# Designs tried in a protein design run: peptides against a protein of PDB entry 7RZF. Part 309

Target 1, 358 residues: chain A of PDB entry 7RZF
Amino acid sequence: PFQEEHLKQLYKIVPIKDIRNLYVTFPIPDLQKYYKSNPGHYLGHLIGHEGPGSLLSELKSKGWVNTLVGGQKEGARGFMFFIINVDLTEEGLLHVEDIILHMFQYIQKLRAEGPQEWVFQECKDLNAVAFRFKDKERPRGYTSKIAGILHYYPLEEVLTAEYLLEEFRPDLIEMVLDKLRPENVRVAIVSKSFEGKTDRTEEWYGTQYKQEAIPDEVIKKWQNADLNGKFKLPTKNEFIPTNFEILPLEKEATPYPALIKDTAMSKLWFKQDDKFFLPKACLNFEFFSPFAYVDPLHCNMAYLYLELLKDSLNEYAYAAELAGLSYDLQNTIYGMYLSVKGYNDKQPILLKKIIEKM
Target 2, 358 residues: chain A of PDB entry 7RZF as posed
Amino acid sequence: PFQEEHLKQLYKIVPIKDIRNLYVTFPIPDLQKYYKSNPGHYLGHLIGHEGPGSLLSELKSKGWVNTLVGGQKEGARGFMFFIINVDLTEEGLLHVEDIILHMFQYIQKLRAEGPQEWVFQELKDLNAVAFRFKDKERPRGYTSKIAGILHYYPLEEVLTAEYLLEEFRPDLIEMVLDKLRPENVRVAIVSKSFEGKTDRTEEWYGTQYKQEAIPDEVIKKWQNADLNGKFKLPTKNEFIPTNFEILPLEKEATPYPALIKDTAMSKLWFKQDDKFFLPKANLNFEFFSPFAYVDPLHSNMAYLYLELLKDSLNEYAYAAELAGLSYDLQNTIYGMYLSVKGYNDKQPILLKKIIEKM

## One batch from the design tools (peptide; made by RFdiffusion4, then SolubleMPNN)

Design b2_p28_2_s2 (from b2_p28_2, 16 letters changed)
Fold by OpenDDE base, seed 3:
Structure b2_p28_2_s2 (fold): chain B 358 residues (1-358), chain A 28 residues (1-28)
Amino acid sequence: as target 1 above (358 residues)
Amino acid sequence: MNPYQVLSTDREKELVKEYDEYMEILLA
């Protein structure tokens, strides 16, 4: 276990690749025995959320961060880590202290709101979907994986343990949140900007780094993180599928799409799934406009329209993705292409939102 | 660490992969 001397440390690391990453790491207790509740996943889901009012949304709005990941990582026997990892912009590299302050403000928001059973239920439902419709893996890799996790889970649960949540444990969520404090932080900044400014070399990979104590003043600033009114819990994910009914194959099902609607303004083709038998659909729309590519001005207008449309849909994109829905919007020489893919149950909701923004 | 641990999210999987490159520095 990390002793006090290992806490409140800053590592400046020189990468081989031109990357800018920030790792904010917290030692936490071993949560393996709590796999049925998985409090680390609950927190990772919220901290790593990308919707409105999220940590990422705010940091991205400031131009400091491109991506954010939050979650638990296994350590050695008897302890784990909770890690918040962000991809830094060049500007973000200059604002690391402020970025971390925002992290603690978000964590403080989570403390203030307390554990939410509905959030746990969403995680449970998402994981159940992921388990039920898990893709086939290569047998060799899968067998090796299962063999490894047999050390951690009962034989009867070895296939489900990593997915199926069973118990809402607000006490464990609070326990982990109590470890996500400035006094328990280890920070790593990965950037080529530290080249020639390091004094240590890692033994195995030869990675150059510098270790520094985080100043007490900085720790105090983070400890005094106030509630930031910009941070909000996510709204309920309306895209989580609940119906997985697979309709029987039609007797006259053709191997090719059949024209099921023909009008002056639209043609619709349909093909039933005769191969995969999944509760999924692919909706593809091609919109034709004689103006889309008539001249450079119209072409650019069509492009700008699509970019604005994509931007306006960002509020739904992450929630849809979590629920196994995706959409794609592209300009074509004839107009615009829209694709909606994933679980068919909530596709109409996503499609409606897209069309309402168009 | 079991390299085959199924993380509940793809994002968690990404976190594990990237962190492994610098784990030795953090464990030292």
Scores: peptide ipSAE 0.026, ipTM 0.640, DockQ to the pose 0.195; fails the geometry check
Fold by OpenDDE base, seed 5:
Structure b2_p28_2_s2 (fold): chain B 358 residues (1-358), chain A 28 residues (1-28)
Amino acid sequence: as target 1 above (358 residues)
Amino acid sequence: MNPYQVLSTDREKELVKEYDEYMEILLA
C-alpha cells in the first residue's frame, strides 16, 4: 500500500510525442471481487461524462481541457487506481492546480448527491447492449483475452463479467469516493515544456521526469473545495435502446435501395438489411437549397449555419454516442447532408432533436 | 488490456494504453 510519503506527489514527465496530459491518480482498494457492481465504472461514467454540467463541460468552457476520461485501472497486486485524465490546452497547462480544484469540486458534488440507482441502471443497460451486440473479434485475440481473464472470473461468468452489471452497491461507490481525496492524490503532468527541467530518468523506457511534493497549501486548497453550482448530474439518457426487434425480410426485398416515396419536394429510398440482421439503421438525408452554393457569401453563410447547428447539438452528442447513436452534418454543393446511424429504436428521438434545432 | 475495466468510452481504452507508458513512473 502507498505510504504517506508516496501520496501528494507531483510528477513532471517529458513525453516523446507532443502531448499535454494531466493524470490525477488515486490509490484505491482492489475492486476485482466487486465486478458485478463495478463502482469504479459508475464513478468513471459520471466523472468522465461530457454532457451539460459535467466536469469536462466546465473545463472546456474555461479553455483548459480538450478531453477528459475517468475510470479505474489495475495497479499492482492487491490495489487499483482511480484515474482522471485530461488532455490539456496550452492555457490549461498553466492552470493545473485550478483544474484539479474543479475535479475535487465535482467529486464533492457526487458526494453531496450520493449514489444514484438510475445512473447504475443506465450503466447496466448500456453494458448489456454492448455485450449483446458485441462485434466479432479475431478469434486468436479473443481467445487470448479470455484466457487472461479466466484468472479473475468464474468460468461460467468469464464472458459476461466485463459487461453485465448485477448489483447496485452504493456502499462501494461511497467507499471509492472516500478515496478520491487530495491527501490521497498522485498527479502527473505530461508535457514537452518540462524538457531540460527534469532530474530523473525512468529505467525501462528512459522517460525523463521530475518528482516533487505537492505543497501543503495546495492540498489544503483542494481539501476546501466547495460545491460549484455549475456542476450538475447528467440527465437521463433518452437514447438508450430498449427495442431490438428485427423485422422479417420483405418478400420483395431488393438488393438495392428502392424508391418508396416520390414527391415534388422529396424522394425516399429504402433498403432493408439482408446481410447483418441487426437492430440498426442508417438514415441519410440530402437537403437541397438553391442558395447553398450560389456565391461565396451564401457558401460561407451555409458553413456558419452548420457550425452553429453542430454547436447547438453538442448537448445531445455525447448521450447519443454512449447509446450507440451517431449523427453527421456536412455542407454539400447542393445544400446539407445529415446522417443518423446506430440502433434503430431511438433514432427518431435524435432525429427529432436535430430537426428542432434546424 | 485491463480485463477489469469496462471502459465507458473508446477514449478510456486509449487512455489506458497511454497510461501504461507512464505507469512505471507513477507506480515507483
Scores: peptide ipSAE 0.025, ipTM 0.631, DockQ to the pose 0.257; fails the geometry check
Fold by OpenDDE base, seed 1:
Structure b2_p28_2_s2 (fold): chain B 358 residues (1-358), chain A 28 residues (1-28)
Amino acid sequence: as target 1 above (358 residues)
Amino acid sequence: MNPYQVLSTDREKELVKEYDEYMEILLA
């Protein structure tokens, strides 16, 4: 376990690759025995959320961060880490202290709101879906993985333990959240900008780095993180599938798409799934416009339109993705292409939102 | 268990892998 002397440390690391990353790490108790409640996943889900009012949304709005990941990581026996990792922009590299301040503001928001059972339920449902419809893995890799996790889970639960949440434990969520404090922080900044400014070399990989104590003033600044009104809990994810019914194969099902609707304004082809038998669908739409590619101006306007449309849909994209839905929008020489893929249950909701933004 | 393994995007998986290279520095 880290002693007090190992906390409040800043590491400046020189990568081999041209990357800019920030790692904010907190030592936490071993949560392995709490796999049925998985409080670290609950916190990771919220901290790593990409929707409106999220930590990432705010940091992106400032142009400081591209991506954010939050979650628990195994350490040695008896302890774990909670890690917030962000991909930094060039500008973000100059604002690391402020980025971390925003992290603590978001954490403070989570403290103020307290554990939410509905959020746990969404995590439970998402994980249950992921388990139920898990893709086939390579047997060798899967067997090795299962063999490894047998050390951590009962034999009867070894297949489900990583996925199935059973218990809402607000006490454990609060316990982990209480460890996410500035006094417990270890910070690593990874950037080539530290080349020639390091004084240590890591023993195993030869990575050059510098270790510094974080100034007490900075720690105090983070400790005094106020509630930022821009941070909000996510809304309920409306895209989580609840119906997994597989419709019976039609007797006249063709191996190819059949034209089921033909009008002056639309043609519809349909093919029932005769191979996978999953509660999933692929909806593909080709929109035709004589103006889409008539000249360079119209072509560029059509492009800009789609970029604006995509931007306007960003608020739904993450929630849809979490729920196993995806969409794609592309310009074509004939107009526009839209695809919606994933669990069929909530596809109409996503499609409706897309069409309403169009 | 790394919670990122279950629901993470490919990008999240990459970030986790990169973290492992620096983890020893962070754990030292």
Scores: peptide ipSAE 0.024, ipTM 0.631, DockQ to the pose 0.316; fails the geometry check
Fold by OpenDDE base, seed 4:
Structure b2_p28_2_s2 (fold): chain B 358 residues (1-358), chain A 28 residues (1-28)
Amino acid sequence: as target 1 above (358 residues)
Amino acid sequence: MNPYQVLSTDREKELVKEYDEYMEILLA
């Protein structure tokens, strides 16, 4: 377990690869016994959220961060870490203190709002979907993994323990949030810019690094993180599938797409899934416009239109992705291509939103 | 990779993979 002397430390690390990463790490109690509530996942879901009002959204808007991941990580026996990891831009590397300030502002927002049961329910539902429709793994790797996790979970739950949430525990969420404080922080900045500026070498990998104490003034600045009005909890994810019914195979199901509608304005092909039997669909739309590629001006206008459309859909993209939905928009020489893929239950909702933005 | 990390999402798995490279520094 980390002692006070191990807290409020900054590590400047030289990577082998040309990467710029920031790791903001908090020692937390061992949460293994709470796997049925998984408070670390709840916090990781919110801190790592990419929707409007999220930490990532704000940091991206400033040009400091490309990606953000939040979550728990196991340490040695008897303790864990909560980690916020961001991919830094070149500009972000110059604003690490301010990035971390924003992290604490978001954490303060989470404290102010308190634990939300609906958020837990969404996590539960998402994890249940992920478990139910988990891809096949290589047997050797899977067996080895299962053998390892048998040390932590009852035999009856070993397959489900990593996925299935059962208990909303606001007390545990608050407990973890209480550990996410500036006085408990360990910061690592990974950048080649530290090459030749390090004084230590890690024993196992030979990684060069420098360790420094974070100045008390910086810690105090983070401790005084106020509520930033730009931070908001995510809205409810309307794309989470709830219906997984697989329709019976039609007696006359063709192995190829059948033309089921033919009009002057539209053709529709349909093929039922006869192989996978998953509650998923692929909706593909090709829109034809005689103006899309008539000249360079129209081509560029069609491109700009699509980019604006994509931008207008960003508010839904992350929520859809979390729910196992995806969409793709592309310009074609004939007009535009739209694809909507994933669980069929909420595809109409996503499709409607796309069409309303068009 | 800590075999005991219950990572419910692919993103959490990615976090663990990247962090493992520097874990010894951060745990020292």
Scores: peptide ipSAE 0.026, ipTM 0.653, DockQ to the pose 0.190; fails the geometry check

Design b2_p28_2_s3 (from b2_p28_2, 14 letters changed)
Fold by OpenDDE base, seed 1:
Structure b2_p28_2_s3 (fold): chain B 358 residues (1-358), chain A 28 residues (1-28)
Amino acid sequence: as target 1 above (358 residues)
Amino acid sequence: MSRYRVLSTEREKELLKEYEKYSKILLS
């Protein structure tokens, strides 16, 4: 158990690799017994969200952070950690205090909104999809993993326990949120910029670091984190698949794409999946324009158009990716290429959104 | 086939792997 002397600490760590990372860690109670509700996963989903109004979206807009992850990790016996990790830009390394302030502003937003059952349901549905369509793991790795988790879960649940959420526990979500406070924080900054500025060496890996107390004024600044109006809960993820029906293989199914539509303005090829039998599809569109490559100006305009289109679709990119959908847009010498891949159920929704932005 | 990595769990795993190197500093 961390005593007060172990809290409010800043670690400046020298990495071997050229990386810039920030770890904001909070000691939390052991939540293993609450695996059916997994409040740490709920909070990790929201804190680590990449959509509009997310913590990452704001930090990216400032040029301070590239990536963000939030979640719980096992600690020693009887406690866990909740960790927020970010990949820092060079500029972000200079704004660590402000980055952490934004983290506490987002956490304060989560407190103000309270636990949302619909968010829990989305986490449940996403985990169910992930479990159902999990890639076959290597037998040795899988067996070793199962053997490890048998210590935590009943044998009958061991295969599902890591994925299946069953119980919405707002009380546990609030309990964890109540531990995510500046007075409980341990901060680590990982950067080569601390080379030659450290006074300690870690015994196991020889990692050089410096440990400092976080000033009380900084802790107070974080404690007084206001509600930032830029932070919003994510909208419902409309891309989460619910229909997993696999259509029967047609008797006339060919091993190659068959031309099923031929018009003056469009050709359509179709190939049914005869190998994987997954509720997934690949939609590929090639758009032809006689103007795409007429001259350098038109080429540049076509490029700029596609970049603007991609930018306008960024709001859907993360939600689609979480739901196991992806899209790709590319310039071609003849015009534009669009690909939509993933679970077939919600592909029409994503495709419609793409077309509406075109 | 694009590994539709459920973003959260794999990024969590990669983050956790790098964190493990520093976890002894942070957990001590």
Scores: peptide ipSAE 0.179, ipTM 0.769, DockQ to the pose 0.238; fails the geometry check
Fold by OpenDDE base, seed 5:
Structure b2_p28_2_s3 (fold): chain B 358 residues (1-358), chain A 28 residues (1-28)
Amino acid sequence: as target 1 above (358 residues)
Amino acid sequence: MSRYRVLSTEREKELLKEYEKYSKILLS
């Protein structure tokens, strides 16, 4: 276990690559025995969420962060780490203290709202989907992975233990949240800007770094993190599939798309999946407009329209992606192209959302 | 136990890969 002297530390690390990263790390108890509840997964889901009112959304709006990942990592025997990792912009590198303040504000929001069973249920459902439709891994890599995790899980559960959530444990969620405090923080900033400003070298990789104590005033600032009104829990993910029924292959199924509807304003082509037999679909829409590319002005207007449309749909993008749905919008020489792909069950919901924004 | 990821873009995957290089520093 980390002693007090190992906490509240700042590491300035020189990378080999030109990257700017922030790692905010918290020592936490070993949660391995609680894999059925996986409180770290719950917290990682919320902290790493990308929807409106998320930590990432706010930090992006400030121009400080590009990406954010949250989650637990195995440590040494008997403890783990919860890690929040962000990709920093050049401006973000100057605002690390404020970025971390926002992290603690979001964590404070999670404490104030308390554990949400519906969020746990979403995590459970998402993991169940991921498990059910997991791609075939390379046998050698898979066997090595399984061999590694056999130390942690019963043999009968080893294949499912990483995915299947079974028990909502709000007490464990609160326990982990209680460890996500400024007094328990280890911060690493990774930037080439620290070149020539380091005093230590890591033994294994030769990584140059400097270790400093975080000033007490900064710790206190983070300890006094208030509720930021911009932070909200995510809304329920309406795109999570629940129906995975595969329709029987039609007797007259063609190897190519068949024209099933032909009108003055629309043509519809359909091809049933005869190869993969997955509960997935690809919906492709081509919109034709005589005005789309009539002149450079109209072309630019069509481009701008599509960019605005994409921006307006950004609120759904992450939730859709989590649920195994994706959409694509492109300008074409004839107008616009829309694609919706993924699990077919909730595609109509996503399509409706897109159409409502058009 | 593997690190949990909510979403993993190529950039996020790269960030996590780079993290492993610094793990000895962060876990010391």
Scores: peptide ipSAE 0.148, ipTM 0.748, DockQ to the pose 0.345
Fold by OpenDDE base, seed 3:
Structure b2_p28_2_s3 (fold): chain B 358 residues (1-358), chain A 28 residues (1-28)
Amino acid sequence: as target 1 above (358 residues)
Amino acid sequence: MSRYRVLSTEREKELLKEYEKYSKILLS
């Protein structure tokens, strides 16, 4: 385990690339034996959530952060790390202390709400879907990966252990949350702005960095993180597929899209999947308007409309993506194009939400 | 190789790749 001297440290790191990243890390116990409950994944799912009331949504609203990820990582010496990583804006680089304060406010919210079995169930279901429909990996990479994980899992479980959640363990979630405290923090800021301001060089890559102790006053500020009323648990993800039935190929199935409906206002083309046999569909809609490209004003209005529509759909985008659904909206010279792709089961729900915002 | 058990989007995978470069500093 890290000794006290290794905690409450700030690292200022000079990258090779022009990037601005923040890493907030916490030493945690080795959770490998708890792979069936995976409390670190539960916390990573919530901390890294992008929906309304999430940590990322708040930090984005302030213009400080572009992206956020959270999760557990294998450590050295029989322990793990929980890591929160953000992509910083130029402004966010000036507000690192406040960003971390918001992280602790969100963590405090998670403590106050306690472990939620429904969130665990969503993680379980999402992981099960990901496992079931996992793409074929390159054999060499896959075998090497499996060989590496045989040290950690029973042979019978080695293929599933990384994906299949089986046990809700609120006690372990609380245990990990108890380690996510300011007194246990290690912070790294990665920015070219530290060039010429470093005093150490990393031995493996020659990365220049400076190490500093985080002031006790700053630690105390984070320890006194209040409940921020802007933070909320996510709503249930309604896009998670539950039906994976593949319909048999129709006797009259054509190798090309067939016109199945023709009206004065609409044409519908259909092609059944004859190749992949996945419980997925691609829905493509082309909307025609005689006004879409009449003049520059109408073009700009159509563009603005689509941008506003996209913005209004952002609340669903992340939940849909997690569930293996995607949508695309584009302006065309004739009007608008909409595409909905992914698992077919919940596509009608997503499509309905899109249409309701139009 | 440090296992990230994050169901990561492609973007998360990219962030994880960059993290590996600094892992010796962050995890030392």
Scores: peptide ipSAE 0.156, ipTM 0.740, DockQ to the pose 0.261; fails the geometry check
Fold by OpenDDE base, seed 4:
Structure b2_p28_2_s3 (fold): chain B 358 residues (1-358), chain A 28 residues (1-28)
Amino acid sequence: as target 1 above (358 residues)
Amino acid sequence: MSRYRVLSTEREKELLKEYEKYSKILLS
């Protein structure tokens, strides 16, 4: 167990690769027995959210962070870590204290809002989708993984235990949140900028690092993290599929796209999936405008329009991605191309959102 | 060697792979 002397530590680590990473870690109790509620996944989902009002959105807006991940990880026997990992920009490397302040502001927001059952339900549904459509793993890797998992889960649950959420436990969420405090923090900064500034070498990999105590003034600054009005809980993800029905192959199904509508204003081709039998679809739209490339001005206007459209849709991008939906928008010499791909169930919702922004 | 099990999405699993290299430093 980490004693007080092991807390409030900063590690400056020299990587082999040219990377800039920040790891903000918190020792937490062993939550393995609570795998059916997985409070660390709930918190990881929120802390790692990329939508409007998220931690990442704010840190990106400042140019400090590219990516953010939050979640629980197994530690040594009897404890785990909750980890917030960010990919730092060059500027972000100079603002690590402020980045961590924002992390604590977001955590404070989570405390203020309290556990949300609807968020748990979304995590449950997303994990169910991920499990149902999980790709086949390589046999050797899979067997080794399963053998390791058998130490933690009943044989009957070993295949599902990583994905299936069954129990909403707000008490456990609050318990983990209570461990996510400045007094319980271990920080690692990974950057080549620490080369020649280290005093220790890790024995296993020869990784050079420096360990130092985080100043009490910095800890106090993080402890006084107030509510930042920019942070909000995500909105409900309306793109999560619930219907996975695969329609029977039509008797007249063609191996190629068939023209099912032909008008002066529109042509529609359709091909049923005859190979994969997945509850997925690819919707491709080509829009033709006589004004798209008539002159350089119109071309630039069409480009700017599409960039503005993409920006306006950014609020849905992450939620769609989480739900296994994607969209693509491109300028063409004739106008615009739109593609919507993924699970078919909520594609109409995403398509409607796109059209409403057009 | 307690394999750090990431109970996270596939994306979270990939990002935390590099963490395993530093896990021994962070556990010390």
Scores: peptide ipSAE 0.145, ipTM 0.734, DockQ to the pose 0.192

